# Designs tried in a protein design run: peptides against a protein of PDB entry 3OGK. Part 36

Target 1, 307 residues: chain A of PDB entry 3OGK
Amino acid sequence: ATPDRLSRRFPNLRSLKLKGKPRAAMFNLIPENWGGYVTPWVTEISNNLRQLKSVHFRRMIVSDLDLDRLAKARADDLETLKLDKCSGFTTDGLLSIVTHCRKIKTLLMEESSFSEKDGKWLHELAQHNTSLEVLNFYMTEFAKISPKDLETIARNCRSLVSVKVGDFEILELVGFFKAAANLEEFCGGSLNEDIGMPEKYMNLVFPRKLCRLGLSYMGPNEMPILFPFAAQIRKLDLLYALLETEDHCTLIQKCPNLEVLETRNVIGDRGLEVLAQYCKQLKRLRIERGADEQGMEDEEGLVSQRG

## One batch from the design tools (peptide; aimed at target 1 F27 L239 Y240 E288)

Design b1_p18_2_s2 (made by RFdiffusion4, then SolubleMPNN; from b1_p18_2, 5 letters changed)
Fold by OpenDDE base, seed 4:
Structure b1_p18_2_s2 (fold): chain B 307 residues (1-307), chain A 18 residues (1-18)
Amino acid sequence: as target 1 above (307 residues)
Amino acid sequence: SLEELEFVEPTAAELRRR
């Protein structure tokens, strides 16, 4: 579909989702003039889609100018922006979005590739937004943003229910977790094992409503931090956990209300058996082949047809 | 009952975190 056709057909469109080409096709082969640029769509949004409040770009090329135009065109009417696996922008574009769209409820840039200039976008969001419900920059590379701004967001956004972040040290997020009283979902962070402090994370307090989580680099020593609320866990992202098959079994047994599991092949047939036995409410299971599981075809850490 | 089962190859971004 073309932007012009869309606006003519759906002048009152409130939600737009655009999907670009798969990433495999994007590797250095993006012609400058292929339909993967959001520019013509942003132009159309600005001119003709005046009721649009939700925008989802997936695998699109998005420039700072595109974001700036979108931000100014929709301003406080923009409730949702998802830059899902997008590229071509910098943190200046994000700054424009949060500066002009002060009532944004969902901001996602998961797996997007961008140039990081500074952490001002998160600071601006923290200073002015009270509407945020979902913040997701999972699997991104931010080095200049502050955990303190995340805490401020949690304090100011009472409806904040889902936060997915990059590699923040979990202990730096203690203030965030304390402030995020209504948080239901958290993914990301970084658990860093300290041989000299084996109980480094044992006193970590999570939001009381937390039921969907994925802690990056969680190993068997850190896993017990979940046990106090494991029964309320409904979704687990273990893709970046450092758990072996037996660790999976241990954790799964403690999560009888699990509905969604995302994990690696390391769960093995044994883990799947345990999952079937203890997680009767399971609705979705995603198993990813990990790089570390490559070549272990005969090992217990593989899912066979039996599992 | 299980409604969705998905086997996925990791993306380059996902592999970088591992």
Scores: peptide ipSAE 0.063, ipTM 0.691, DockQ to the pose 0.631
OpenDDE base, seeds 1, 2, 3, 5: peptide ipSAE 0.054, 0.059, 0.048, 0.054; ipTM 0.678, 0.673, 0.668, 0.681; seed 5 fails the geometry check

Design b1_p18_2_s3 (made by RFdiffusion4, then SolubleMPNN; from b1_p18_2, 5 letters changed)
Fold by OpenDDE base, seed 4:
Structure b1_p18_2_s3 (fold): chain B 307 residues (1-307), chain A 18 residues (1-18)
Amino acid sequence: as target 1 above (307 residues)
Amino acid sequence: SLEELEFVEPTAAQLRRR
């Protein structure tokens, strides 16, 4: 569909989702003129889609100018922006969004590639937003943002229910977790094992409503931090956990209300058996082939047709 | 009952974190 056709057909459109080409096709051969640029769509949004409050770009090329135009055109009417696996922008574009769209409820840039200039966008969001419900920059590379701004967001945004972040040290997020009283979902962070302090994370307090989580680099020594609330867990993201098959079995047994599991092939047939036995509410299972498991065709850490 | 089962190869971004 063309932007012009869309606006003519749906002048009162409130939600737009655009999907670009799969990343496998994006290998350095993005022709400058392929339909993967959001620019013509942003132009159309600005001119003709005046009721649009939700925008989802997936695998699109998005420039700072595009974001700035979108931000100014929709301002406080923009409730949702998802830059899902997008590229071509910098943190200046994000700054424009949060500066002009002060009532944004959902901001996602999961798996997006961008140039990081500074952490001002998160600071600006922290200073001015009270509406945020979902913040997701999972699997992104931010080095200049502050955990303190995340804490401020949690304190100011009472409806904040889902936060997915990059590689923040989990201990730096203690203040965030204390402030995020209504948080139901958390993914990301970084658990860093300290041989000299094996109980480094044992006193970590999570939000009381937390039921969807994925802690990056969680190993068997850190896994017990979940046990106090494992029975309320409904979704687990173990893709970046450092758990072996037996660790999976241990954790799964403690999560009888699990509905969604995302994990690696390391779960194995044994883990799947345990999952079937203990997780009767399971609805979705995603198993990724880990790079570390590519050579273990005959090991327990593989899901066979039996599993 | 299980409604969705998905076997996926990791994306490049996902591989960077492993």
Scores: peptide ipSAE 0.084, ipTM 0.729, DockQ to the pose 0.621
OpenDDE base, seeds 1, 2, 3, 5: peptide ipSAE 0.068, 0.068, 0.059, 0.071; ipTM 0.713, 0.708, 0.705, 0.717; seed 5 fails the geometry check

Design b1_p18_2_s4 (made by RFdiffusion4, then SolubleMPNN; from b1_p18_2 with T8V D9E T14E K17R)
Fold by OpenDDE base, seed 5:
Structure b1_p18_2_s4 (fold): chain B 307 residues (1-307), chain A 18 residues (1-18)
Amino acid sequence: as target 1 above (307 residues)
Amino acid sequence: SLEELEFVEPTAAELKRR
């Protein structure tokens, strides 16, 4: 579909989702004139899609100029922006979005690649937004943003229910968790094992309503921090956990209300058996093949046709 | 009953975190 055809057919469009080519094509195989640039769509949004409140770009090339144009065109009418696995922008583009779209409810940059200039965008969001419900920069690399701004967002945004972040040290998010009283979902962070301080994370207090969780680099030593509320967990993201088959079995049996599990092949047939036995509410299972599994042909951590 | 089952190859970004 072309932008002009879309606006002509649906002038009152409220939600737009555009999907580009797979990521492999984005970096090496996409000619300049491929439909992967959002520019013509942003132009059309600005001119003809005046009711648009939700924009989702997946695997698209997005420039700062595109974001600036979108921000100014939609302003406080923009409720949702998802830059899903996008590239081509900097944090200046994000700053423009949060500066002009002060009533944004969902802001997502998951798995996007960008140039980080500063942390001003998150600070601006913290200072002026009270509407945010979903913030997601999972699987991104930010080095210049402040966990204090995330805490401020949690304090000011009463409807904040889902937050996914990059590799923040989890202890720097203690203030955030205390402030995020209505948070139901958290993914990301960084658990850093300290052999000299095995109980480093044992005093970590999670929001009371937390039921969807994915902690990056969680190993068997950190896993017990989940046990007090494991029965209320509905979704687990274990893709980036450092758990072996037995660790999976230990955790799964403590999560009888689990509905969604995302994990690696390390769960094995044994883990799947435990899952079937203890998790009767399971609706969705995602299993990724781990990079390290090429050598594990003989280990229990393989899912066979029998699992 | 299981409603969705998905087997996925890891992305380059996911591999970096492993």
Scores: peptide ipSAE 0.056, ipTM 0.683, DockQ to the pose 0.612
OpenDDE base, seeds 1, 2, 3, 4: peptide ipSAE 0.053, 0.051, 0.044, 0.060; ipTM 0.683, 0.670, 0.669, 0.686; seeds 3, 4 fail the geometry check

Design b1_p18_3 (made by RFdiffusion4)
Pose (drawn by RFdiffusion4):
Structure b1_p18_3 (pose): chain A 307 residues (1-307), chain P 18 residues (1-18)
Amino acid sequence: as target 1 above (307 residues)
Amino acid sequence: SLEVTIATTRTKALEERL
């Protein structure tokens, strides 16, 4: 339908969600220029959806111009913006929205592709934003943003509940973790072990409500930092973990309250067996496919009828 | 009810990462 039709039928929308490219685009089957331009929708938002407080674009093309218009037109009213698997914008667009939308509660860019010119957008949030509840750049290449800015955001945003990040060194986020007193969910970061520091981590202060998490590149040697509070973990994202079938069993075994598990097939039939009696409350399970080229990551990394 | 998804192919993000 045309944007005109949407605003005529529902002039007082508070919340809008638009999907563009077919699902196949998540698997590199759809041309990049196929469509899903968000622009006519932003123009319609400017003129006729004057009550909109939340926008979620999924698999759409979003330009800097379009986000500059959205930021100016909705300003302090934009409580939530989700750029979900979108493309076509840069850090200029992010900066525009974080400077004009001073009351953003939820900002999300998971799996989006954009050009990174600088890190001022995150710094701008750190300097002025107090209301942020959820910040999410989970699956994203950011090389110019400072972990100091993220820590500062945690110090200023009392209601921060959920943050998902890129390849920050976990050790650089120690300050962030102490400051994020209300943090219930954390995903991302980078656990980089060096033989030089056998106990490079073991001294992580995780927020005392963290119950939904996934630490990227987590190996067997760093896995134990979860044991002190594993009884509390309700969601686990081992999708980007570097741990073998045996290690999965040991960790899954310690999470009797786990309701959501996402992992690669390395979990193996053996891991599913463990999951089968320790985690009776399990509600959602997703077993993605792993490295399928040189053996199934190990000789148990195959799930079957047994599992 | 339990929801189970066993993927047969890798997503774009997971393919590039691996």

Design b1_p18_3_s1 (made by RFdiffusion4, then SolubleMPNN; from b1_p18_3, 9 letters changed)
Fold by OpenDDE base, seed 4:
Structure b1_p18_3_s1 (fold): chain B 307 residues (1-307), chain A 18 residues (1-18)
Amino acid sequence: as target 1 above (307 residues)
Amino acid sequence: PLEVVFEKRRSTALEKRL
């Protein structure tokens, strides 16, 4: 569909989702006028889609100018912006969004690639937003943002229920977790094992409603921090956990209410057996091929047709 | 019904660290 056709057919459109081509094909195959650019869509949104409150760009090229135009056109009417696996923008574009769209409820940049100029966008969001429900910059590379701004967001946004972040040291997020009283989902962070302080994370307190979780680099030594609330866990993202097959079994046994599991093939047939035995409410299982495939062909670390 | 999805490894910065 073309932007003009969309607006003519659906002038009162409230939600728009655009999908570009897979990333593997995008780098050398997108001419300037390809449908992978959001520019013509942003123009159409600005001119003709005056009721649009939710925008989801997936695998699109998004410039700072596009974001600025979108931000100014929709302003406080924009409730959702998802830059899902997008590229072409900088943090200036994000700054424009959070500056002009002060009532945004969902802001997602998951797996997007961008040029990071500064951390002002998160600071601006922290200073002015009280509406945020979902913040997701999972699997992104922000180095200039402050955990303190994340804490401020948690304090000010009482409806904040889902936060996915990059590689923040988890201990820097203690204040965030304390403030995020209604948080149900957290993914990301960084657990950094310290041989000299094996109990480094044992006193970590999570939000009481937390039930969807994915801690990056969580190993077997850190895994016990989940045990006090494992029974309330509904979703686990173990893709970036440092758990072996037996560790998976240990954790899964403690999560009888698990509905969604995302993990690597390291779970093995044993882990799948344990999953089937203990997680009767399981609805979705995602298994990715992990770097652990480079290790010894441990049959237990592979998902076979038996599992 | 249970949905089982097998996917290829995502080439992310996080995956490079694993």
Scores: peptide ipSAE 0.123, ipTM 0.756, DockQ to the pose 0.534
OpenDDE base, seeds 1, 2, 3, 5: peptide ipSAE 0.107, 0.107, 0.128, 0.125; ipTM 0.754, 0.740, 0.758, 0.752; seeds 2, 3, 5 fail the geometry check

Design b1_p18_3_s2 (made by RFdiffusion4, then SolubleMPNN; from b1_p18_3, 8 letters changed)
Fold by OpenDDE base, seed 3:
Structure b1_p18_3_s2 (fold): chain B 307 residues (1-307), chain A 18 residues (1-18)
Amino acid sequence: as target 1 above (307 residues)
Amino acid sequence: PLEVEFATRRSTALAKRL
């Protein structure tokens, strides 16, 4: 469909989701007339889609100018922006969004590729937003944002229920977790093994309602931090955990209310058997294939057609 | 019903660390 046909047919459209072509189909030269640019859609949103509250771009090219135009056109009417696996923007575009869309509830840039100029966008969000429910920059590389701004967001946004982040040291998020009283979902961070302080994470206090979790680089030494609340866990993202087959078995046995599991083939047939035995509420299982560069695949760490 | 999905690992910087 063309943007103009969409607005004519649905002038009162509240939610728009656009999907670009898979990255593998993007040859190094994206033709100028490639349907992967959001620009013509942003133009149509600005002119004709005056009730649009939710925008989701997936695998599209998004410029800072596109974000600025969208931000100014929708302002406080924009409740959801998802830049899912997008590229072409910088943190200046994000700054424009959070500056003009002060009532945004969902901001996602998961797996997006961008140029990071500074951390001002997160600071601006922290200073002015009280409406945020979902913040997701999972699988991104922000180096210039402050954990303190994340804590401020948690303090000011009482409806904040889901936060997914990049490689923050988990200990830097202690203040965030204390402030995020209604948080139900957390993914990301970084757990870093310290041979001199093997228990450095054992005193970590998680939000009381936390039930969807994915800690990056969680190994078997850190895994016990979940045990006090494992019975309330409904979703686990173990894609970036450093767990072997036996570690998966240990954790799964402690999560009888698990509904969603995302993991790697390292779970093995044994892990799948344990999952079937202990997780009777399971609704979704996702297994990603990939060689562990660290050789974490034990001999049983292969999923066959048996499970 | 249980939904089971087998997929190729996502091409992310984080995925390259595993």
Scores: peptide ipSAE 0.299, ipTM 0.820, DockQ to the pose 0.543
OpenDDE base, seeds 1, 2, 4, 5: peptide ipSAE 0.290, 0.281, 0.294, 0.294; ipTM 0.814, 0.797, 0.819, 0.816

Design b1_p18_3_s3 (made by RFdiffusion4, then SolubleMPNN; from b1_p18_3, 9 letters changed)
Fold by OpenDDE base, seed 5:
Structure b1_p18_3_s3 (fold): chain B 307 residues (1-307), chain A 18 residues (1-18)
Amino acid sequence: as target 1 above (307 residues)
Amino acid sequence: SLEVIIEKELSTALAKRL
């Protein structure tokens, strides 16, 4: 489909989702004529899609100029922007979005690749937004943003229910968790094991409504921090956890209300058996082959049964 | 109904840290 054909057929379009490249394609290997660039779509949005409030770009090339144009064209009417596995922009583009779209409810940059100039975009978002419900920069690498701005967002955005972040040290997010009283979902962060301080994270307090969780680099020593509310957990993202088969069994047994599990092949047939036994409300199971398979000499860590 | 999704490989930068 072409942008012009879309606007002619659907002039009152409220939501647009575009998919650019195949899954296996590298960023920047998309020819200009492949429709992988959002530029012609942003132009069409700006000119002819005046009711558009939700934009989702998946695996597309997005420039700062594209983001600036989109931001200015939609302003406070933009409620959702998802840059899902996109590339080509910098934090200047993000700054433009949050500066002009002050009523944005969903901002996603999950798995996007970008050039980080500064942390101003998150600061600006913290200063002016009170509408945010979903913030997601999961599997991104921000080094210049402040966890204090995230805390400010949590204090100011009463409807904030889902936050996914990159590699923030979890202890830097204590203030955020305290402020995010309505948070239901959290993914990301970084748990850094300290052999000399095994209880480093044991006093971490999570939001009371938290039921969807994925802590990056969570090992068996950190796993007990979930036990007080494990029965409340409905979704677990263990893709980036450092849990072995036995650890999976231990955790799964404590999560009888689990509906969604995302994990690696390390769960093994044994873990799947435990899952079937204890998690009767399970609706979705995602298993990925991890890089750890090369080190798994243990037969228990392999999923062999085709359920 | 249970939805089971099997993905081929973790291709993220975070996966390299595992």
Scores: peptide ipSAE 0.108, ipTM 0.688, DockQ to the pose 0.582
OpenDDE base, seeds 1, 2, 3, 4: peptide ipSAE 0.107, 0.051, 0.096, 0.050; ipTM 0.678, 0.583, 0.672, 0.598

Design b1_p18_3_s4 (made by RFdiffusion4, then SolubleMPNN; from b1_p18_3, 10 letters changed)
Fold by OpenDDE base, seed 3:
Structure b1_p18_3_s4 (fold): chain B 307 residues (1-307), chain A 18 residues (1-18)
Amino acid sequence: as target 1 above (307 residues)
Amino acid sequence: PLEVEFAKRLSSALAKRL
């Protein structure tokens, strides 16, 4: 459909999802001029889609100008913005969104590629937003944002239930976890092994309602931090965990209420057997090929058609 | 019913982290 046909047919449209090129075209091999620009859609939103509250761009080219136009056109009516695997913008575009859309509930930029100028967008969000429910910049590389702003967001946004972040040191998020009393989902962070302090993370206090979790770089030494609430876990993202097959078995056995598991082939047939035995509420299993498996001939870490 | 997905392609993010 063209933007103009959509607005004429659905003038009261509340939610729009646009998908660019499929995953089969590796992002790095997609020419910049492939035509997946959001610009004509943002123009149509600005002019004719006056009831639009939710926008989801997937694998699209999004400029700062596009974000600025969208922000000003929808303002406090914009409740959801998802920049899912998008490119072409900077943190200035994000700043425009959070400055003008002060009642935004969902802000996602997961796996998006952008130029980072500063951390002002997160600071502005922290200073003015009280409506945020979902914040997701998972699998992004922000180096200039402050964990303190994330803590402020948690304190001010009482309905904050899902937060996914990049590579923050988990210990820098202690204040955030303490403030995020209603948080149900957390993904990201960085667990960094310290040989001199093996118990570095053992005193971490997680939000009481936390049930969907994916800690990046979690190894077998850090995994025990989950054990006190493992029975509460409903979703695990182990894609970026540093767990072997046996570690998977250990953790899965402690999660009898697990509904969703995302992991790599390292789970192996053995891990799948343990999963079937202990996780009777499992609804979804996603297994990705790991880059680590190309070199390790360990037969145990392979998922066969038998599992 | 259980939904099982085998993703043969590494996400670009996974390739960066592993």
Scores: peptide ipSAE 0.094, ipTM 0.703, DockQ to the pose 0.676
OpenDDE base, seeds 1, 2, 4, 5: peptide ipSAE 0.085, 0.083, 0.088, 0.089; ipTM 0.690, 0.690, 0.704, 0.698

Design b1_p18_4 (made by RFdiffusion4)
Pose (drawn by RFdiffusion4):
Structure b1_p18_4 (pose): chain A 307 residues (1-307), chain P 18 residues (1-18)
Amino acid sequence: as target 1 above (307 residues)
Amino acid sequence: MTRKEMREEMIKAELEAT
């Protein structure tokens, strides 16, 4: 339908969610220029959806111009913006929205593709934003943003509950973790072990409410930092973990309250067996496919009728 | 290996399985 039709039928929308490209686009089957331009919708938002406080674009093309218009038109009213698997914008667009939308509660860019010119957008949040509840750039290449800015955000945003990040060194986020007192969910970061520091981590202060998490590149040697509070973990994202079938069993075994698990097929039939009696409350399971080229990551990394 | 590269591998594995 046309944006005109939407605003005529529902002039007082508070929340809008638009999907663009077919689901196939998540698998590199749809041309990049196929469509899903968000622009006519932003123009319609400017003129006729004067009550909109939340926008979620999914698999759509979003330009800097369109986000500059959205930020100016909705400003302090924009409580939530989700750029979900979108493309076509840059850090200029992010900066525009974080400077004009001073009261953003939830900002999300998971799996989006954009051009990164600088890191001022994150710094701008760190300097002025107090209201942020959820910040999410989970699956994203950011090389110019400072972990100091993220820590500062945690110090200023009392209601920060959920943060998902890129390839920050976990050690650089120690300050962030101490400051994020109310943090219930963390995903991302980078666990980089060097033989030089056998106990490079073991001294992580995780927020005492963290119960939904996934540490990227987590190996067997760093896995134990989860054991002190594994009884509390309700959601685990081992999708980007570097741990073998055996290690999965040992960790899954310690999470009796786990309700959501996402992992690669490395979990193996053996891991599913473990999951079968320790985690009776499990509600959602997703076994993605792993590295399927040179053996199934190990000789147990195949799930079957047994599992 | 980066997470992006791992994701590309996942996608290839799922397409090949299909």

Design b1_p18_4_s1 (made by RFdiffusion4, then SolubleMPNN; from b1_p18_4, 8 letters changed)
Fold by OpenDDE base, seed 5:
Structure b1_p18_4_s1 (fold): chain B 307 residues (1-307), chain A 18 residues (1-18)
Amino acid sequence: as target 1 above (307 residues)
Amino acid sequence: KTRFELREESIRAALAAA
């Protein structure tokens, strides 16, 4: 489809999702001349799609100019922007979005590649937005944003229910978790093992409604922090956890209401058996093959045809 | 390993298995 055809066919379009690069492709494996630029679409949105509230770009090239144009064209009418595995922009583009789209409810840049100039975009969002429901920059590397701005967002956005972040030290998010009273989903962060302080995370307090969780680098020593609310967990993302087969078994047994599990093949046939035994409400299971296969001497860490 | 390294390895493994 072409942008002009879209506007002619659907002049009152409210939601647009565009997919570019092939699934599972790395950014460096796909040349830029594939036609995955959002520019012509943003032009069409700006000129002819005046009812558009939701924009989802997946695996597309997005420039700061594109974001600026989109932001100014849609302003407070833009409720959802998802830059899903996109590239080509900087944090200046994000700043434009949050500056002009003051009522944005969903902002996603998960797995996007960008140049980070500063943390102003998150600060601006924190200072002016009260509508945010979903914030997702999972699998990104922001080094210049402040956990304090995230906390401010949590305080100001009463409808904030899902937050996925990059590599924030979890202890820096204590204020955020305290403020995010309605948070149901959290993914990301960074748990850092400290041999000298094995209990440094034990006093971490999570939002009371938290039921979808994925803590990065969670090992068996940190896993017990979930036990007080494990029974209310509905979704676990263990893709980036540092759990062995037995650790999976331990955790799964404590999550009888689990509906979605994402993990690596380290769960093994044993873990799958435990999952089947204890998690009767399971709706979705995703098992990725990790590098764990190359180093695990123990056959329990492999999912076979039996599991 | 970082989550990014794990992600990359997962993708490579998936591509190799396809």
Scores: peptide ipSAE 0.111, ipTM 0.739, DockQ to the pose 0.629
OpenDDE base, seeds 1, 2, 3, 4: peptide ipSAE 0.038, 0.030, 0.075, 0.030; ipTM 0.653, 0.600, 0.700, 0.639; seed 4 fails the geometry check

Design b1_p18_4_s2 (made by RFdiffusion4, then SolubleMPNN; from b1_p18_4, 9 letters changed)
Fold by OpenDDE base, seed 2:
Structure b1_p18_4_s2 (fold): chain B 307 residues (1-307), chain A 18 residues (1-18)
Amino acid sequence: as target 1 above (307 residues)
Amino acid sequence: MSRFELREMSIRARLRAA
């Protein structure tokens, strides 16, 4: 499909999702006329798709100029922007989006590659947005943004229900969790091992409605922080947790209402047996071959045809 | 395998998935 054909057929389009080529191809020598650029689509959106409120770009090249044009064209009518595994932009482009689209409800940059100039985009979002429901920059490496801005967002956006972040130290997010009274989903952060203070996370207070969770680098020492509300958990992302097979068994048997589990092959056949025994509401199971597959020689940490 | 080594592998896995 071409942009001009789309607008002529569907001038009242409200939601658009575009998929580009695989990410590996985006970093090679790309001709200027490569179909992975969002530019021609942004031009068409700006000129002819005046009802569009939701935009999802997946594995596409997005420039700051593209984001600026989109922001100015849609302004407060833009409710959803997802830059899913995209590349080519900087934080200046993000700043333009949050400056001009002050009623945005969903902002996603998950797994996108970008050049970070400053943390102004998150600060601007914190200062002016009260509509945000979903914020997702999971698996990104923002180093210049402030946890205090995230706290401000939680305080001002009372409909905020899902937040996924990069490698913030979890203890820096205490104020955020206190402010995010309606938060249902949290992924990311960083649980850092401290042999001298093994219980440093035990007094963490999570939002009361939290039921979808993925804490990065969570090990067996940190896992007990989930036990007080484990029965409330509906979704677990354990892809980047540091749990062994028996740790999985311990956690899973405490989550009888689990519906979605994402983890690595380390769960093993034993973990799958426990999952089947205790999690009768399970709807989705994702098991990835992690980088630990080559290092973990424990046969119990493998899923066989039995699982 | 130490927790540190496992953490490093986890980081590498994220980079590969991205």
Scores: peptide ipSAE 0.029, ipTM 0.671, DockQ to the pose 0.118
OpenDDE base, seeds 1, 3, 4, 5: peptide ipSAE 0.024, 0.022, 0.025, 0.021; ipTM 0.644, 0.619, 0.649, 0.609

